# Peptides against a protein of PDB entry 5Z08, part 11

Target 1, 168 residues: chain A of PDB entry 5Z08
Amino acid sequence: RQKDEWAKKTSSLMKQLDWFIGEHLGAMLAAEELGGPVVGELMEIDPDDLSAGFNAHGKLKKATSQPDLDRRQRRIDDIWGPQDEQGQAHKRKRGADEALAASAEMRDLIEQLMNKLVEAGGDNSATYVEIPRESAAARFLVRSKVAMFHPNDARRLRLVDFGRDLDD
Target 2, 222 residues: chain B of PDB entry 5Z08
Amino acid sequence: GLPRLIDAIEEASKIPAKRRQTPIKPTIEKLTTHLYTHGASPDSLLRLADLLTLRNHLDQASLAAITRNLYPSSTVSDEVVLRFIGALGHGQLKPTLALQALFLRWLVMVYHLLENPGVLGQVYGVLFDLLDTAAIRPQLCHLLALVTRRKHVRPFRIQAILTLSRQTGGDPNLTGLLRVFKNYYPEIIVGDATKGRASAFKHPDPQWRQHLDEIQQRRSEA

## One batch from the design tools (peptide; made by RFdiffusion4, then SolubleMPNN)

Design b1_p8_7_s3 (from b1_p8_7, 3 letters changed)
Fold by OpenDDE base, seed 2:
Structure b1_p8_7_s3 (fold): chain B 168 residues (1-168), chain C 222 residues (1-222), chain A 8 residues (1-8)
Amino acid sequence: as target 1 above (168 residues)
Amino acid sequence: as target 2 above (222 residues)
Amino acid sequence: DAELAALL
């Protein structure tokens, strides 16, 4: 009975989390990845704003044409292409694609973190997920105090075990 | 006038709210209205800094309201600055962290009116050591960004920010402060800690700035 | 932040 109620509650929370990631968090994470506002500073990021990219100050840049920055910056610059109607539609699509990609990255990261926690069987050393990069998703989880980096290796991330703090 | 309002609030601040014969809120409203209209003289600023920073029986909403309307009509003395700096950090006698954040915000907004901006440079270590306090970090980083000079950019402080940046998942305020450090020492290897967004440290309240400028201008014409 | 931490 209690296990079944817990399983139902967990399933409900996971559905709510998945919804929140898809509807709100993905766009905010994408904005952060694009050099935009950090998640939580801007409560509502229009996907259209993602397509407009962000200046070094995390404000929406006005479309300025400078070509030379790195591959992800080129994708941003391609998102920043001329404001013709077709360019705006392509920009909106790219902004939506970045939000979807960020949502997927967050979901995958949470899933990996949860799976490692279950697999570790109480061994904290085994709860670390190897992350290929410091993503907006990873940073968000750390800022939210949901996850922690390994103290000696920023490529290793684990969930904060809130249950242990209740037993001490 | 303003001195009499401060007198009344100082006396009321010594008495618990439940033991006051008269509500203090109307007097606080008169004070904040006066401050908004005329600003505070250097002498009044010092008295208000003591009211804001010293433990008393004023409620947090009243203290916050005074802080939000703390327009200097003139310059800000070193003594006033040091009162606010002394109020920072953890302790039973210190103001709440929320109020400390407002003080730091105020110091940022009045930085150009300091009689001696160098005073903040002298207490740089005290400010820097508070960067781990998340509740005040945004305003603290902004203030440090204004105050930082080449002499403050030391290897141990670089490493401290880098470590704290990793621990916080790349807090943009810390990234912004690291960029300020890098302006003095371009060779600083900031690694992955700077790949994130940095705070621009923009003026926290443009309307407050405009109103301050109006108060300051009226003084120059008198 | 607090709401997400409450959801997790």
Scores: peptide ipSAE 0.010, ipTM 0.474, DockQ to the pose 0.075
Fold by OpenDDE base, seed 3:
Structure b1_p8_7_s3 (fold): chain B 168 residues (1-168), chain C 222 residues (1-222), chain A 8 residues (1-8)
Amino acid sequence: as target 1 above (168 residues)
Amino acid sequence: as target 2 above (222 residues)
Amino acid sequence: DAELAALL
């Protein structure tokens, strides 16, 4: 009975987490990857806002008409083409694609971290996931104190084991 | 005048709030009003720095109110700076981390009025070693961004910021400080730690700056 | 922040 209730609660929480990643967190992570605000500094980033790009201060560039020829803007403008109706549709699609990619990366990372925690059977040395890059997803988990890097290897990430502190 | 208000607060600070014959709040309000109107002389700044940094019976709201109104009427001495620096970090005798953050913010806002800006460079190590303290890190990074010179940018400090940046998931303030370091050594490979947003280290309070400038101007005309 | 804190 208690195990079944725990399993149901865990399943419900995982579904809620998956929903939250897809509906909210993915766009915020994508914004951070694009040099936007850190997750939690700007709430409710619309995928359409991702298409506008971010200034050096991580603020949404208002679509002001002046071509500020800054080198970063060239890379964004070279990638995003002219502001015609087709260009706006391509920008929206690309913002959505970046949010989906960020959502997928977060889901995969959480899954790997959870799997390693279960497999390790209490061995903290075996709980580390090797990450190919320091992603917005990895940074978010560390800032949230849900995960931590290996002290000597920033390519190794593990979940914080909150359960041990309760048994002591 | 200001010295008499400070005298009254110094005496009251020695006594627990419950044992004071008179409420201190009206005297604090008079002090903060005076500071807002006229600023503090170097001598008054030193006395106020001691009240703010030394353990006493003043409440946190009063200490914060004094700090928010701590307008220098002229320059800020090395001694005043060192009082605030000495108050930083962990310890039972030190001010709260919230108050320490206000002190660091104050030092940022009065940096241009320091008699010797080099004094902060001499204590650079002390400031740098506090970067792990999350509660003061934003203001500390801003102060370090102002203070940092080529002599301070050492390999061990670069590595320390990089390590701390990873451990904090790329704190924007640390990223901002790394960018300052990179200005002195463009060849610094900051890797993924600088891909994130960096703090711009803007002036913390433009209205406070404007009011400070008005106080400073009135003294130059007198 | 609050919603994330509620999920954690």
Scores: peptide ipSAE 0.011, ipTM 0.475, DockQ to the pose 0.083
Fold by OpenDDE base, seed 1:
Structure b1_p8_7_s3 (fold): chain B 168 residues (1-168), chain C 222 residues (1-222), chain A 8 residues (1-8)
Amino acid sequence: as target 1 above (168 residues)
Amino acid sequence: as target 2 above (222 residues)
Amino acid sequence: DAELAALL
């Protein structure tokens, strides 16, 4: 009974997390990877906003009509990208592709971290996942205090064991 | 057609100018006219990249003229990009720094046509290490401003730009690049290095861009 | 951040 309830709760949480990654977090992570704001400074980044790029202050370009002052802070890609409908469509597609890639990377990383935690059976030394790079996903999990790097190796990431602090 | 013009120039490039039976200038003019009108296919771009980057007997004016008319008719492959990147820096076998500056300018102007923009990110270190070369620095900073992602913004590179900025008396291009870095990490302390005028990295040649767009459109309709 | 920390 309790195991089945835990399995159902875990499954429900995983579905909610998957939804959150796909609908919100993926675009924010993609923005961070593309050099936008750190995840958490902007609550929602539309994939279309990713295509519009960020100004020199990491703020979303408002589609606002004021031409002159904002031109200096435009990303070089916006200044130099084709302004035609095809160029906008290619930018939108690239923004969507980056959001999808970031979502996939986040999902895979969480899955690996959870699998290692389960496999380790309480051995904290065995809970580390090797990451090929410091991604926006990895940084986000660390900033959120959900994961931590190995103290001597930034290529090794593990979940924070929230359960052990309750037994102390 | 374009392939035959390239063949003739390739053969002429193997021979010193004084030993050529025919002047090459008329053939270069035909090539540049053809490039201006129709652009270069991916295959032709690769062959032209080799002519521009490899040591041969072509004069600098001819190489510069080809580079100024190097309109892609389609995409630019990783191989073409890597030829131009490999030609950068100091060495007896490398093109002149003036020609390297034209190559960097070209890469900036065709950046949106790269098959894989990520290729420039892979060679980011090679590009970054050339920032001390004053003759190519303006175009190099511009290209780096396009290519830079968060993964490239590292403490040692921040410090390198800050040091070089001090040594150059606040080069506006370095200040511009440092502002790009600060967009990824707002907490970067730029100190007095940011009090100077920064380059805005504007398109180097709006007319060249417009003509490129016309060449690209004609191919999509064909 | 807080919502994700609450979900995880």
Scores: peptide ipSAE 0.012, ipTM 0.291, DockQ to the pose 0.013
Fold by OpenDDE base, seed 4:
Structure b1_p8_7_s3 (fold): chain B 168 residues (1-168), chain C 222 residues (1-222), chain A 8 residues (1-8)
Amino acid sequence: as target 1 above (168 residues)
Amino acid sequence: as target 2 above (222 residues)
Amino acid sequence: DAELAALL
């Protein structure tokens, strides 16, 4: 009975988290990956705003401002992409795809972190997930104090064990 | 005048709100209006700095309102600066972290009016050691970005900011400060910590700056 | 930060 209630509560929380990732957090994470605002600095990022991209200061590019140097590779697609209605539709689609990709990365990272925590059986050394890159998702979890990097290896991430602090 | 308003607030600050014979709010409003219109002289700034930084019975809203209207009519002395710096950090006698953030923001906005900008360089270590305090970090990094000189960019501080950047998941303010460090030592290997978004450290309040300039100009014409 | 921490 109590285990079943806990399982139901956990399932409900996971569904709410999944919804939050999909509806809100994914777009914000994608914006951060694109050099936009850090998650929490801009509360509402329209997927259409992601398509416009961000300047070196993390502000939404207004259509008119000339590209600085690190823009070169995205600029090839922006320079050679048709400036027509199809080009705008492709940009909108790209922004949506980036938000979906960021959402998927966040979900996968949380799942891996949770699985490692369960598998470790209380061994903190075994709770680390190897991350291929320092993603916006990884940075978000660290800023939120939900996860921490290994002190000597920024490729290793683990959940903060909140349970240990309750037994002291 | 301003001195009499400060006198009244100083006396009221010694008394708990529930024991005051008269509400202080109208006097605070008169003070903030006066400050907005005329600014504060160096002597008045020192007295106001003491009211803002020393533990007293003034409410947080009143302290914040004074800080937001703390326009210098002249220069800002080292003593005033040191009052605000001395109020930073953790402790029961310290102002709230929210108020400390306002003080740091104020120091950024009046930096060009300091009698001796070097005073902040002398207390650089004190400021730098507070970077772990998340609540004040944005304004603190901005102030440090203004204050940092080559002499302050030491190997241990480079390592400290790199470590803190990792621990904070690449705080943009720390990334911004690290870019300032790199301006003095281009060879600093910052790795992925500088690839992230950095704060541009823009002026916090352009309207406040414009109004300050108007107050300063009136003094130069008198 | 605080609002984001409240959502987590």
Scores: peptide ipSAE 0.012, ipTM 0.451, DockQ to the pose 0.097

Design b1_p8_7_s4 (from b1_p8_7, 3 letters changed)
Fold by OpenDDE base, seed 5:
Structure b1_p8_7_s4 (fold): chain B 168 residues (1-168), chain C 222 residues (1-222), chain A 8 residues (1-8)
Amino acid sequence: as target 1 above (168 residues)
Amino acid sequence: as target 2 above (222 residues)
Amino acid sequence: SEALAALL
């Protein structure tokens, strides 16, 4: 009974998290990956603003600014092709694809982190996930104090065990 | 005048709000209006710095309102700067971290009015050691970006920023500060910590700057 | 996916 209620609450929370990742967080993480605002600094990023790309200062680049030589900026400028209606549609599609990719990366990372926490059986050394890159997803989890990097290896990420801090 | 308003607030600051015979809010509003219109002289600025930084019975909203209207009519002395720097960090006798963030923001906005900008360079270590304090980090990094000189860019500080940047998931303010360090030593390998967004350290309040300039211009014409 | 799916 209590286990079933806990399972239902956990399932509900995971559905809400999945929804939040898909509807809101993915777009914000994609914005951050594209050099946009850091998640939590700007409240409402319109998904349409993601498509315009961000300058090194995190302002929306107006389409007329010369492509800075940075490969990521080129990819943003390539994502943000010509201001014609077709270019806008391709931009929106690419922005949506980047948001979907960021959502998938966040979901996968959370899954790996949770699996490692369960598998470790209380061994903190075994709770680390190896991350191929420092993603916006990884950075978000660290900023939110949900995850932490290994002190000596920024390629290793673990969940913060909140359960232990409640018993102290 | 401003001195009389400060006198009244100083006396009220010694008394708990529940024991005051008169509400202090109208006097705070008169003070902030006066500061907005005329700015604070060096002497008044020092007295206000003491009211803001020393433990008293003023409410946080009043302290924040004074800080937001703390326009210098002239220069900012080393003594005033040191009052605000001394108020930074953790401790029961120190102002709230929210108020400390406002002080750091103020120091950024009045940096060009410091009688001796070098005073902040002398306390650079104190400022730098507070970078782990998340609540003040944005404004602290901005101030450090203004203050940093080649003499401050040391290997241990580079490593400290790199470590803290990893621990904070690439805080843009730390990345921005590290970029300032790299301007003095281009060979600094910032690794993946610089692949994140860097803060541009823009002026925190352009309207406040414009109003400050108007107050400062009136002084030059007098 | 599987752990999230197992929780769902």
Scores: peptide ipSAE 0.014, ipTM 0.448, DockQ to the pose 0.024; fails the geometry check
Fold by OpenDDE base, seed 1:
Structure b1_p8_7_s4 (fold): chain B 168 residues (1-168), chain C 222 residues (1-222), chain A 8 residues (1-8)
Amino acid sequence: as target 1 above (168 residues)
Amino acid sequence: as target 2 above (222 residues)
Amino acid sequence: SEALAALL
């Protein structure tokens, strides 16, 4: 009974996480990879906003209403953006492709991290995943305190074991 | 045509003004008029970049006039960009700091036409190390604001901007650049350096932009 | 994919 409820809760949480990655986080991570802002300063990066590109200040080409910092950002985005419909369409497509790629990278990384945690059977030394690069996905997980780098090797990432810290 | 005008100016640039058989000013005026009307092809841009960046006998007013009318009709190659970057800084063989400021302004205004914007990212260190040069700092900060990516935001560069900001009494352009850095690392403690007014890095010349767009549109229709 | 798929 409790194991089945735990499995159902875990499955529900994973579905919610997958949704969040696909709908919101992927675009934000893509923005960070493309040299946009760090995830957490912008609540939502629309794929259309990714396609609009980030200006030199890393802010989205937002529509009319937002504050002085956004006006500064728009001016740079207005400088950078192709004004032609074809250039905008090509940017939109590239932004969508980058968001999908970032979503896939985050999903794969989470999967690897979870698999290693399960396989390790409580051995923290065996929970590390080797990452080919410090991606926006990896950095996000570390900033969120969900993952940590190996103290001596920034290419090794593991999940934070929240269960053990409850026993101390 | 434009190539013949460039040929005439190249030949005249080899000769001191006092030894020229004919005044060059009328040819410069024809060149700038042609550039204003039609822009410069990639090949013409490279030749003009050499005229602007290499030491020759052209006067500063002529060089400034060419730079102010340097509308690309197409893309801007890496080679053209590197000519202008190579011309930056201090040295007897380098253009004047006033002309360098015009080059940086030009790079800002044509940034969207670069064949490879990444080329500026490769020379980021060269650009960054010139921030102490007050005469070019406003345009340099604007260009760096455009070029900066996460990989460029390093602790030593953060500290360099903070130090220079303190030394300059909070130059608004440095504050603006530091805000760009903070977008990549929100945790950057900027302290009192952020209390000042930051530059907005607005487009330097909206009329020049509009005219560039008109030149670019005519090429897409041809 | 498999662990995420096993959790899904």
Scores: peptide ipSAE 0.014, ipTM 0.288, DockQ to the pose 0.014; fails the geometry check
Fold by OpenDDE base, seed 2:
Structure b1_p8_7_s4 (fold): chain B 168 residues (1-168), chain C 222 residues (1-222), chain A 8 residues (1-8)
Amino acid sequence: as target 1 above (168 residues)
Amino acid sequence: as target 2 above (222 residues)
Amino acid sequence: SEALAALL
């Protein structure tokens, strides 16, 4: 009975998570991968960039000549700028494709992390997944305190085992 | 009691309306009457949030009726909030945009009862990225107006809302949200985008508020 | 493993 209820709850939670990934998180992760805003991080926007103010068109006033700010602003304009209908359609399609890719990456990563946790049988050293890159998905899980990097190897990621804190 | 009504509705929600042995409408009416009279406990509220947000065989009118009577008798947990936030946007498994608008309206009306108002700040990006969805934008802007803190007012979001405001011809809800942003950063030059009529983000339903207050008072006296 | 994949 309790196992069946747990299995049902787990299934429900996994469906909700899958849904959340596909419908919300994937797009945000894709935006982060494309050099957009970091999911759940306060983009450390330099207070100086905020102090520069925005013009009537919502463009940051060119305060300081830092060439990297112009690239970010162009990317923002490329992300949010008025594109023609065709450009918007292509951008929406590309954004959708990137969101799907990010969703797939997050799903795969979560699956791997969960599988490793189950396979490890309580050995924390065996719970690490090797990640090919520090993805937005991986960073998000770490920021969310759902996962943690190996202290000596940022290519190894594991789930935080919340179950141990309940037995103490 | 309320738990048994929820049980009956949960079971009925698994079955297509045409295959139900009994009409669910009388049970929904009993539920909504109970909710109106007593409100929902935290546990009941969570169960109802699942019924409202997860795809099931309940009709839209029933879901809307439950949402309109979803008076918390106590606080609203982060878990309940996250169920409703998770239900927002476009997707085959998501509630209708009309129902999502009711959820956002509900969150606005119960904002003062949240156990942790900061939870909405954590999902601020999710909410903000839905501003292009016209059907939910009015309620979404209102919720964002409540949730927005200095930390959320970022250059890219300022630019995004300015762009969207231009694209929408100066939606008064977006103008209202821009004014909230400007309160945190007065130096934001919003130009003509704020010259228009802004929403004042008044309480969506004063009668609902009054009735909620009555339900909440009964708890404090018990 | 397979059960999680079947849930996804």
Scores: peptide ipSAE 0.013, ipTM 0.287, DockQ to the pose 0.108
Fold by OpenDDE base, seed 3:
Structure b1_p8_7_s4 (fold): chain B 168 residues (1-168), chain C 222 residues (1-222), chain A 8 residues (1-8)
Amino acid sequence: as target 1 above (168 residues)
Amino acid sequence: as target 2 above (222 residues)
Amino acid sequence: SEALAALL
């Protein structure tokens, strides 16, 4: 009974986490990867805001209605891309694709971290996941104090074991 | 005048709030009003620095109110600076980390009024070693960004800030400080730690700056 | 998916 209730609660929490990653966190992580605000600075980043891009200060570039002045700082691809309704649709699609990619990266990273924690059987040295890059996802987990880097190797990330700190 | 207000607060600071015959709040309000209008002389700044940094019976709201109104009418002496620096870090006798953050913010805002800016360079190590203290890190990084010179940018400090940046998931204030370091040594491979958002270290309070300038101008006319 | 559900 208690194990079954625990399994149901944890399944529910995983579904909620997956939902949170997909609906909110992915877009914010994508914004951070694009040089936007760091996740936790309270800007709800609409996927449409991702399409507008960010300035060097991580502030949303307001969609200035005037096409001409912003042309010089636009990426070469934005300069030569068709300004038509199709170009806006492609830009929105790109922002959505970046949010989906960031969501997938976060999900995969969490899954790897959890799997390693289980496989390690209490050996803290075996709980590290090797990360190919310092992603926004990895940084977010560290800032949230959910994960930590290996002190000597920034390519190794592990979950913080909260369970041990409660039994001591 | 200001000295008499400080005298009254110094005496009240020795007594627990519950044992005071008179509420201190009206005297604090008079002090802060006076400071806002006229600023503090070097001598008054030193006395106020002692009230702010030494353990006493003043409440945190009063200490914060004094700090927020601590406009120098003149220069800021090395002694005043050292009082605030000595108050930083962990310890039962030290001010709260919230108050320490206000002190660091104050030092940033009055940096151009220091009699000897080099004094902060002499205590650079003390400041740098506090970067792990998250509560004061934003203001500390800003102060270090002002103070840092080529002589301070050492390999061990570069490595320390890189390590701390990773451990904090790329704190924008640390990234900002790393950019300052890179200005002295462009060859420093700061890797992905500099690709993140960096703090621009903008002036913490433009209104406070403007009011300080008005106080300083009145002194030049006297 | 199932392993995450089994561990939690």
Scores: peptide ipSAE 0.009, ipTM 0.452, DockQ to the pose 0.022

